# Ledger of designs, part 149: peptides against a protein of PDB entry 4GMN

Target 1, 375 residues: chain A of PDB entry 4GMN
Amino acid sequence: RYANITLLALVTLASIGTDFQETLVKGNQGSRESPISAADEEWNGFDDADGDAMDVDQKSSSGEDQEEDYEEIDVKEDDEDDDDDSITSEMQADMERVVGADGTDDGDLEDLPTLRELIQTAVPQLIRLSNLPIDSDESLTIQSHALSALNNISWTISCLEFANGENANIHNAWYPTAKKIWRKTILPILEADSADLKLATQVTSLAWAVARVLHGETPTDGNPHRKFISLYHSSKQQAGGNSNSIEEPEDPFQGLGVKCIGVVGSLAHDPAPIEVNREVGVFLVTLLRQSNNVPPAEIVEALNQLFDIYGDEELACDKEVFWKDGFLKHLEEFLPKMRTLTKGIDKRTQPELRTRADEALLNLGRFVQYKKKHA

## One batch from the design tools (peptide; made by RFdiffusion4, then SolubleMPNN)

Design b2_p18_4_s3 (from b2_p18_4, 11 letters changed)
Fold by OpenDDE base, seed 5:
Structure b2_p18_4_s3 (fold): chain B 375 residues (1-375), chain A 18 residues (1-18)
Amino acid sequence: as target 1 above (375 residues)
Amino acid sequence: MLEERRKELEEQRKLIEE
């Protein structure tokens, strides 16, 4: 009985986290591209005011319009009014306030009572539940659901804009809690050296969500970037040996490899130690060099992480890592491979992967040109 | 694992510096 109530409460908290994320995404679709698509933001470089737009001669090959008469399959939308009463009016009101909040207030979530209770009351209990001794299938189930709830809440918060002091009250409330999740949940699970790939995927997803907010301010104790790089390589060795169907996630970007890249990329941002940045940068550039054996989604994620890490020339990592370790040469040499890779993705079967690969290819071209001007 | 991975990262770095 108590276990089932706890599980129901954990599922409900995980749902609340997802519903909150969906509402943020829907609310932002009117004003900014989805933060899940923040990896899909066209890297415009720094606006150097000298607008030499190179005319890309799109030779329009006139392919003949075969009008295939798509018969209108009249799919009767059975309007099952599933009144998904899951989004409380209070949660929706908190969401509207988050989207509209000009960040003037010093970390008080007085105006965001639902988010306050999630951060201050729910998350500390979820951290506790994720750290229970694993002695039964029930304790494993509780841990999995607690990690799911922490993941969804952390992802939702990571979808908020914190640049330029936006949402500073939420950032200030979340920041110490995010560090607590890292130290109390993520690190202990990573140190337990579990062969459980499901648990590893859950903790890596949570680690990515947390690291998307903390970036280089993520606690570096125990070199967590090396643990995620090791997990990346371990996951590849297991996939090569046992064709036991870990159902490749229907979404190529939900793979453990992509999640590992996303975590280590996020950990390498300023103010990360230069050695952490270097080890991650070398890992990412090595993936590009070995791209013939790397899934396309992992290449896309590795490129986006490289753009984010090394986009700013004022950062110490630009001089001490990017230029010093000759990364530009490797990116330039990768351009023709990326063009081939992107063209090899079928738009019909993998439309999202193709779109994100086309964007990453465009951004790679721009990034290489930018870095060549600033050499 | 960690010490072997440190060597592997150092080898990968050398392969980028060549």
Scores: peptide ipSAE 0.020, ipTM 0.529, DockQ to the pose 0.015
Fold by OpenDDE base, seed 3:
Structure b2_p18_4_s3 (fold): chain B 375 residues (1-375), chain A 18 residues (1-18)
Amino acid sequence: as target 1 above (375 residues)
Amino acid sequence: MLEERRKELEEQRKLIEE
């Protein structure tokens, strides 16, 4: 009875975290014409205004107009008003405030009561529950649900804009809590070195969500980047041995490999120690060099992380790692491989993977050109 | 990502409510 009530409360908190994220995404889609996944911001380079337009003469091959008769499939907009009764009126009001907050309101978390209670009341209990000794199947179940709830809350908060002082009240409230999740939940589970791939995937997803906010300010105690790199390699060795048991996630971006790349990429951002940045950068560039044996989604994520880490030439990692270790050459040599990889993805069977690969290919071309100009 | 996670949570909720 008490266990079931605790589990129901954990599932409800995990649902609240998801519904809150969906509401943020829907609210941001009202302001942004396309559902850009928070990872798919086109790398818009620094606008150097000197546009010499190279006229590439695309020869018009006149392919014959086959008038395929567009049967107007009258897609009845079934306005299924899915009254998503999961979103509380208070949560919706908090989301409308977060999405509608023009960055002028130094609003305290007092104006965000649901988010305040999630951060101040729920998360400390979830951290406690995720740290219970694993002595029973019940304690494993409680840990899994506590990690699920922490994951969803952390992902939701990681989808908020914090650049230029936006949502600074939320950032300031979350930042110490995120560090506590890292030190109290993530590190102890990673140090336990469990052969449980489900637990490893859950903790790595949570670690990515937390690291997307903390970046290079993530606690470096115990070299967590090396633990996630080790986990990446271990996951590949297990997948190669038992072809029968890893249901490839329906979403290729939900794989443990992608999550490991996302974590270590986020950990390598400024102000990360140059040694941490170097080890991660070398890992990511090594994935590109070995791309024939790497899933396309992991290549996309590794590219995006490399752009984010090394996009700013004023950062110490640009000179001390990117240029010093010759990363530009490896990226340039990877361009023709990326074109082949992207063209090999079927748009009909994997539309999202193809879109994100086309974007990553475009950004790789722009990034290589940018870095060559600033060499 | 989100929709799959929602479906997983709804399935888990149903299993706890039964």
Scores: peptide ipSAE 0.021, ipTM 0.484, DockQ to the pose 0.530
Fold by OpenDDE base, seed 4:
Structure b2_p18_4_s3 (fold): chain B 375 residues (1-375), chain A 18 residues (1-18)
Amino acid sequence: as target 1 above (375 residues)
Amino acid sequence: MLEERRKELEEQRKLIEE
């Protein structure tokens, strides 16, 4: 009875976290760029104002117009108005304020009551429930649901823009809470060294969501980047031994390997210690060198993380790691392999993976050109 | 991603309500 009420409350909190994310996505669909596309933003480089328009010679190959008369199959969209009234008017109003507010810097969430209650009331209880002693299947179930709720809330907040002082009020309210999730939930679970791959996947997903906001300001206690790199390698050894037991997620980007790459990439951003940055950068570049044995989704994620970490030449990691360890050469040598990899992805069976690989290939070309100009 | 997670949460809710 009390367990079922607690589980229902945890599922409800996890749903609310998802519904907030959906509302952010819908609110941004009015602006042509989805917030999921902020992680998929074409790396535009720094705007070097010198627009040398490369004249791409459009060789007009006159292919003959075979007018195949495609019969307009009038697919009557039966507008089943599924009134999915799941989004409360309060949640919608909070998200409209998040999208519209030049946020006041004070970390005050007075104008965001639902988000305030999630961060200030719900998350502290979820942290507490995730830290219960595991002594029963009931306590394990409660932990799993608490981690799911923390994951959904943390992912939703990580989809907000915080660059240039955007959403500063939310950032300032979330930042100390994110550090508490890291120290009280993520680190203890990682230190328990559980052979439970489900728990490892849940905590790694949560760690990625938290690290997407904290970046290099994530607590470095106990070298968490090495734990996630070790988890990456352990996951590959288990997949190679028991081809029958790990259902690869239907979505290639939901794999434990991708999540590990996302976590360690995020942890390596400035102001991370240069040695942490180096260990992660070497790991990511090593994945590219070993690309024949690495899933394409992990290559895409590793590239995006490398662009984000080493995009800014003013950062100490550019000089002390990128240039010093010769990363440009490895990226340039990877270009022809990436072209082959991307062309090998079937657009019909894996459209998302193909799109993200085409984008990562384009960005790799631009990034290599940029770094060669700034050498 | 979101839609799969929503379905998973809805299945979990149904299992708790039974």
Scores: peptide ipSAE 0.020, ipTM 0.482, DockQ to the pose 0.487
Fold by OpenDDE base, seed 1:
Structure b2_p18_4_s3 (fold): chain B 375 residues (1-375), chain A 18 residues (1-18)
Amino acid sequence: as target 1 above (375 residues)
Amino acid sequence: MLEERRKELEEQRKLIEE
């Protein structure tokens, strides 16, 4: 009886979380088309609005060979043992206290009282319920429904536009709560290393929804990107070994592999540590190199993540990872493979997968051209 | 995606109400 009431409440919260999408999107974006279609926007590059094509007339002035005899200043490399003051676990904890002391300037949600109650009242209870000790089928069911409710709320919020200060009140209210979901729900479940693929899929879906808002500001504690990369590889090994058909989800984009890619891609955005970005970038590029053994939906997601991560040339990851690790070459070499892959998808049986693959192929061509212009 | 999840939640709600 109490369990059924709790389950009904969780299902109701999950439904409310989904139904809010239509109301929030229609209310805040006015007449703009649904943001679910924004994932399907053609990547046109950054608007070079100031493309005053200065015709740099290549006047080949033959400047004369002045042999300036640069004296070889024998700069003694004093091996100053840079005591790499490894940010002690104590300094990390103090930085966490300083960043966690973001004042409860809960973004003003006066005009959104129901969303305020979802974020401030419901989500903390869902976090609590998702962290119950699993000692029974009932506790497992409660956890699953709590994760479902958190997932739907988080996905709904992640479909709002936050660029250019849009929905800043919602962003500011959600941001500290999203970090709490990450630290209190996602990380503990990932650390429990459960063989439950259903639970892994639920937590990874939630992690993606949360990371779509937090991006590189997602807490890096315990190297979560490596855990999701490991989960990706483990999921592939299990699918190959036991003919217990984990029925490939009817939607190719609902697969655990796609969700893992979406999480790690989101985690690698600025201001993520360059090493986190590198590890994720190398993972994504490696999927493209191994594309013969990778589902098309995962290739589409990996491409989109690569465009989003490395689209901006002003970011440190462009120079320190994209160019330094030679990613352009791998993307260019992948173009003919992507054309073959995309043409291999039957438009009649998999229309969505084909559309998204055609878009990703177009964007890959534009991205490679863009990066070649800015080389 | 979201419409399918709404449908699945509505089915789960019915199963809990029975």
Scores: peptide ipSAE 0.022, ipTM 0.482, DockQ to the pose 0.471

Design b2_p18_4_s4 (from b2_p18_4, 15 letters changed)
Fold by OpenDDE base, seed 2:
Formats: C-alpha cells, structure tokens, sequence
Structure b2_p18_4_s4 (fold): chain B 375 residues (1-375), chain A 18 residues (1-18)
C-alpha cells in the first residue's frame, strides 16, 4: 500500500515535470508573437560584420506544372480533443509569469507558488527517495521513479533562460537545490559503480540537466568528469560484447553515450578548472579523431559541446586549452570527415539526426573560420 | 542556435511510464 502510493506520487511528480515543460514551450511560443529581434539568436562570437553577401544567383528554372491528381484521402481527423486536463490552472499561471517576468523583479518565488513547492517541498523528498537502501525490487523501482521525477524537473528548469539576469529568482532558488541533487543523488549513485545501465542512463540524464544550470560551478568532488568519461567507455565495451541485450534507444540522442558527452561538456564550461576543461576537451576532440567508430549523434553532441565551451575567446580555456593544445587543427582535419558522415545519414529514415548533423557541420565550418580570423 | 538546442534537449525528459 505505502509503496504503491509512493510510486503514484513519483509518477505524478514526473508527469508534473513534463507538463511544466509543455507549458513553458507554449508560453515561450506565445511570447514569440512579440518580435524577439533576430539579434538574440546570434552566437556572440560571430561578428558577421563582413557581409560578403555572395549573390547566389537563384536561377529560377521554371519547372513545368505537372498537375498530378493526388486523390484526396479523406483522413478523418478524429479530433480526439484529448482535453488532457493534466495542466493545472496554477501551473499555467506560474509559467505565464516566468515567460512575462522582465528580469527586474528581485521577487522571491512568492509569485511562483507551484514552482516554489516543486523546488522546496517535492525535490528534497525525491532526493531522499533516490537515496533509499536498495534491498528489494520495490526500492529499485522507487529509486528509478524518483530519478525520473528529478530528471524531468531538472530538465524543465534547465530550459529556462538564465542569461542576462533573466529568471534570476528561479535560478537563485534552483542553484542550491541543483547542487544538493548533484551531491546527494548523482555522486552517490555514480560512486556505487553499478553495472545497471538503466540506472546509469537515468543518473547521467539527471546529471546533464543539473550540469546545464551549474556548468563549471558543478561540484568537482571525486572528479565527476572522469567518472562520466569512464562510463562512456564502459558503455561502449558492453555494447560491443553483447549485441543481443541492450536495445539501443530508438532515438539516437537518448543514448548513454550522448548523455555522457552532454554532462562532461557542461562540466567543462567556465568557470571550470582549466585541467577539467582540458581533460574534457581532449576527450571530445579524441571522439572526432575516432569518428569512424562513434555514433553520429555522439559526434553531433561532441561538436556542439566544443562550440559552447570554446566559442568565447575571452575565456581562459581558449588560450590555455584550445590554442595551446592545438584543437583548431583537429577541427579542420575533421571537416571533410563530418561532411562525409552527414551525407551518409539518410534524410528519410533519420530526418532529425540528419538535420542536427547538417547544423553541426555548418557550425563547424563557421567555428573554424572564426577561430582562424581570431588566431 | 541556443533555442533550437533547448528544444532538442527537451527530448531528454523521461516519459512517465504509466
């Protein structure tokens, strides 16, 4: 009885975390009807001042109108208005306030009561439940559901804008809690060195969400970046031996390898110790060098992490790691390989992976040009 | 870039297995 009530509560909290994300996405779409000037999409490192607009002469070849009479398949849109009444009016009102809050309100989470209770009341209980002694299948199930709820909450919060002092009240409330999740949930599970790849995937996903907010301020106790690098390598060794048992997730971006790259990349951001940054940077560049044996999704994530870590030339890691360790040369040497890799992805069978690879290839070209201009 | 990446990273949410 108590276990089932606890499981139901954990499932409900994990659902609330997802529903909060959907509400944030809807709220951000509603705020996008205000013309967000295209300026905030600019990667701050690209001074696009050299407007050499290559006039790509769009020769409009007038291809003839073949009226192929496609039969009107009357797909009855069964508008199943699944009134998914799951989103409470209070959650909607909280998310509307998060989207509408011009960053001037030093306001406590007083105006965000649902989010406040989620951070201050729910998360501490989830941390407690994730740390239960594992002595039964029920305790494993409780841990898994507690990790799922923590994951969903942490991912949702990590999708908020915190740049330029936006959502500072939420950031300030979340930041100590995120550190607590890291120290009390993530590190103990990661230190237990469990052969459970499901648990490893859950904790790594949670670690990525938390590290996306904490960046280089993530607690360095026990060298977590090395543990995630080790987990990356261990996951590859296990996949190579038992072709039968690990259903690779259908989504290539849900793989443990991608999640490990995301965590270690996030851990290497400023103000990370230069040695942590170097070890991660060398790991990521090594993946590019070994790209023939690396899944395309992991290459995409590794590139994106390299761009985020080394995109700002004012950061100490640019001089002390990027230039000093000769990363530009490795990126240049990888360009033709990335073109081949990207072209090898079928747009029909893997449209998302292809799109993300095309973007990463474009950004790699731009990044190499930028770094050459600033050499 | 950052917004598109946020959307792509939203898929890291765990589906609540009912």
Amino acid sequence: as target 1 above (375 residues)
Amino acid sequence: MLQERRQQLQEQLQLVQS
Scores: peptide ipSAE 0.094, ipTM 0.794, DockQ to the pose 0.085; fails the geometry check
Fold by OpenDDE base, seed 4:
Structure b2_p18_4_s4 (fold): chain B 375 residues (1-375), chain A 18 residues (1-18)
Amino acid sequence: as target 1 above (375 residues)
Amino acid sequence: MLQERRQQLQEQLQLVQS
C-alpha cells in the first residue's frame, strides 16, 4: 500500500518534470512567435461578382421507402472525463514566468511556487529515496523511480538559459540542490561499483543533467570523471563479450556511452582543475583517433563536448591543454574521417543521427578554422 | 548552436509512463 503510493508519487514527479519541459518548449516557441504585427493589409474583399445561377433542372428517380427502424441505442457516453490535466494552472503560470522572464525581473522563487516546492520539498525526498538500502526488488524499484524523477527534473532545469544572468533566481535555488544530488545520490551509487547497467545508465543520465548546470564546479571528490571513463570502458567490454542483446536503445543518443561522454565533457568545463580537463580532453580526442570502433553518436557527442570545453581562448584550458597537448592537429586529422563517417550514415534509417553528424562535421570545420586563426 | 543543442539534450528525459 505505501509502496504503491510512493511509486505513484514518483511517477507523478517524473511526469511533472516532462510537463515542465513541454511547457518550456512551447513557451520558447511562443516567444519566437512575437506577433509580427500583421499590419492591417486591408484585404479589400473581392467584390461579389454576380455569377449567374445556372438553373440545371435535372430529373426524377423514385427509389423505394425501406423504413429500417434503427433502434436509437442510447449509448450513454460515460464521459469518463479522464481529466488527466497533469499540468496545473499554477505549474503553467510558473513556466510562463520562467520563459517570459526578460532578464530584468529577477523574480524571487516566491513568484515560482510550483518550482520552489519541486526543488525544496520534492527533490530532498527523491534524494532520500534514491539512498535507501537495496534489500528487496521493491526498494530497487523505488530507487529506479526516484532516479528517473531526479533525472527529469534535473534535465528540465538544465535546459534553462543561465548565461548572462538569465534565470539567476532558479540557478541560485538549484545550484546547492544539484550539489546535494551529486554528493548524496550520484557519488554513493558510483562508489557501490554495481554491475547493474540499468542503474549505471540512470545515474549517468542524472549525472549529465546535474553536471550541465554545475560544469567544472561539480564536486571533484573521488575523481568522478575517472569513474565515468572507467564505466565507459567497462560498458564497451561487456557489450563485446555478452552477445546478450542489451537491446541497443532505439535512439543511439540514449546509449550509456553517449551519457558517459556527456558527463565527463561537462565535468571538464571551466573552472575544472586543469588535470581533470586534460584527462577528459585526452579521453575525448582518443575516441576520435579510435573512431572506427566507436559508435557515430558517441563521436558526435565527443565533438560537441570538445567544442564546448575549448571554444573560449581566454580560458586556462585553451593554453594549458588544447594547445599544449596538440589537440588542433588531432581535430584536423579527424576532419576527413568525420566526412566519411557522416556520409556512411543512412538518412532513411537514421535521419536524426545523420542530421546531428552533419552539424557536428560543419562545426568541426568551423572550429578548426577558428583555432587556426587564433593560433 | 546552443538552442539546437538544448533541444537535442531534452531527449534525455525518461518517459516513465511506459
Scores: peptide ipSAE 0.094, ipTM 0.795, DockQ to the pose 0.083; fails the geometry check
Fold by OpenDDE base, seed 5:
Order: sequence, then C-alpha cells, then structure tokens
Structure b2_p18_4_s4 (fold): chain B 375 residues (1-375), chain A 18 residues (1-18)
Amino acid sequence: as target 1 above (375 residues)
Amino acid sequence: MLQERRQQLQEQLQLVQS
C-alpha cells in the first residue's frame, strides 16, 4: 500500500518533468514563428561572410515516377479523448514564464512556484529514494522510478537557455541541486559497479542531463569521466557475448553508448581541467578512428561533442589539447569515412539517424574548414 | 542547429511506463 502510493507519486513526478518539457518545446516553437533566419540554424562559430558557393553539380538523373497506388487504409482513429489534463494550468503558466522571462530577477523562484517546489521539495526526496538500500524488488522499483523522475526533471531544466544570463534564477536554484544529484545519486550508483545495464543506462541518462548544466564545473572527485569511459567499453564487451542483448532501443540515440559519449563530452567543457578535457578528447577522436566498429549514432554524438568542446578558439582546451594533440588531422582523415558512413544509412528505415548523420557530416566539413582558417 | 540539437536531446526523457 505505501509502496504503491510512493510509486504513483514517482510516476506523477516523472510525468510532470515530461509535461514541462512539452510546454517548453511548444513555447520555444511559438516564439520561433518569427522567421529564424537560416543563419540561426548555423553553428555560431562560422562567420559565413565568404559566400564561395561550391557549385555542387546536381546531375538530374531522371528517375521514372512509378505511381505505386497506395490504398488509403482508412484507419479510424477512435479518438478516445482521454483528456489527461495532467498539465495543471499552474505548471503551464510556470513554463510559459520560463520561456518568456528576461533573466533580471534574483535566484528566488517566487514567480515559478511549481518549479520551486519541484527543485526544493521533490528533488531532495527523489535523491533520498534513489539511495535506499536495495534489499527487495520493491526497493529496486522505487530506485528506478526515482531515477526516472530525476532524469525527466534534469533533462527539462537542461533544455533551458542559460547563456548570456538567461534564466539565471532557475540556474542559481538548480546548480546546487544538480551538484547534490551528482554527489548523492550518480556517484554512489557508479561506484557500486552493478552489472545491471538498465540501472547503468538510467544513471548515465541522468548524469548527461545534470552534466549539460554543470559542464566542466561538474564535481571531478573520483574522475567520473573515466568511469563513464569504462562503462562505455564494458557495455561493448557485454553486447558481444551474452544473447541477453537488452534489445537495442528502437531509437539508436537512446543507447548506453550514446549516453556515455554525451556525459563525457559535457564533462570536458570549459572550465574542466585540461587533463580531463584531453582524456575525453582522445576518447572521442579514437571512436572516429575506429568508426568501422562503432554504431553510427555514437559517431554522430561524438562529432557533436567535439564541435561543442573545441568550437571556441579562446578556450584553453583549443591550444592545449585540440592543436597540441593534432585533432584537426584526425577530423580531416575522418571526413571521407563519415561521407561513406552517412551514405550507408537507409533514409527509409532510419530517417532520423540519416538526417542527424547528414547534419554532422555538414558540420564536420565546416568545422575542419574553420579550424584551417584559424590555424 | 543548436536548437535542433536541444530538441534531439529532449528525446532522452524517459517515457513513464503507465
């Protein structure tokens, strides 16, 4: 009875995290009906001032239009309007304020009461529940649901803009809580070294969400980047041996390997120690060198992390790692392999993976060109 | 691009199994 009430409360808290995300996505889309120029889709480090349009000679091969008459199967969607009005008007109003608030107000979430209670009241209880002794299947279920709720809350907050002092009140409220999640939930689970790949996936997802806000200010105690690199390698060894392949998630980007890359990339951002940045950068570049044995989604994420980490030439890691360790050469040598990899993805069976690979290929070309101009 | 990447990263939310 108490366990079921606790589980229901944890499910509700995880749903609140998702509902907040949906509202943030919708609010960000509505504000963007102002024509985001094609420039806002570009990576801000590339001054597109030199419009040398490479004439890509589009040889129009006239493929014959075979009109395959697809019979419209009139699937009557029975609109079961289960109006799960789960989004309270207060939660929606809080997220609308977060999307619209010019970040002028001090670290008090007075105007965001639902988000305040979520961060200040709910998250500390979720941290407590995630640290329960695992002595029963009920305790394991409670931990899993507490991690799911922490994941959803942390991801939602990580999708806010914090650049240029935007959402500074939320950042200031979340930052100490994010460090507490890291130290009290993530590190103890990683140190327990459980063979549970489900738990490892949950904690790695949470770690990525938390590290997307903390970046290089994530607590470096116990070298967590090495633990996630080790977890990456261990996950690859297990997939090769036991036919208890946890069904590779239908989404290639939900894999433990992608999540490990996302965490270590985020941990390597400024102001991370240069040696942490170097170890992560070498790991990511090594994945590109070994790309024939790496899933395409992990290559896409590794590229994106390399662009984020080494995009700014003013950062110490540009000179002390990127240039010093010769990363440009490895990216240039990878460019033809990335073209082959991307072309090998079927657009019909894996449309998202193909789109993200095409984008990562485009960005790799631009990034290599940029770095050559700034050498 | 950065915005599309944020949207792609939003898919890392766990669907609450009902």
Scores: peptide ipSAE 0.093, ipTM 0.791, DockQ to the pose 0.084
Fold by OpenDDE base, seed 3:
Structure b2_p18_4_s4 (fold): chain B 375 residues (1-375), chain A 18 residues (1-18)
Amino acid sequence: as target 1 above (375 residues)
Amino acid sequence: MLQERRQQLQEQLQLVQS
């Protein structure tokens, strides 16, 4: 009974996290629909007149109309869903305020009551539940759902703009909580060295979401970048040995390898220590050099992380790591391999992976040209 | 660049199937 109520509350908190994302996406799309005034440029259409009448012919055949009378199963919608809509509506209203706040409203978290309760009340309980002693399948289930809820909340918040002081109220509220999630949930689970790849995937997903806000200010206690690099390598060794169907995630970008790359890339951003940046940069460049044995989605993520880490020439890591360790040469040498890799992805069977690989290839060409100009 | 990447990163949400 209490377990079911706890699970329901965890599912609801995880759902709230997803619905909040959908609202954030819709709000960010609405801000792009500034009405392009329909300037009536009368594009006088080309009068291409050519009338060739090709005559194509014939055939006939007759097949039978079997009217299968599908009985309309009158599924009575039981109106019990009214209570879930209310919480979602308040959270939608909070997100509409966050997205619609043209950066002049220093709206205190007082104006974001749902987000405030998520950060101040829900997340501390989720951290507690994720740290329960695992002594039963029930405690493992509770931990998994608590991690899922923390993941969804953390990902949603990580999708907000925090550059240039945007959403500074939310950033200031989330930042200490994100550090608490890192120290109290992520590090203890990562240090437990569990062979559970599901748990490792959940904690690594959460770690990426948290590290996307904290960047190089993520707590460096115990060298977490090395732990995630180790987890990356360990996950590759396990996938090669046990033909147990861990169903490859239907989405190539949901893999533990991609998530590990995302975490370590985020940890290497300024103001990360130069040696942390170097170790991550060398790891990422090494993946490109070994690309024949690396999934395409991991290559795409590794490229994207390299562009974000080394995109700014004013950062100390540009001079002390990128140029000093000769990363440009490795990126240039990888460019023809990336073209081959991208062309090898079937657009029909893997359209998303192909699109993201085409984008990463385009960005690699631009990035190499940029760095050559600033050499 | 940054906005397209944010949209791609939103897919990392776990749909908790009830």
Scores: peptide ipSAE 0.093, ipTM 0.789, DockQ to the pose 0.080

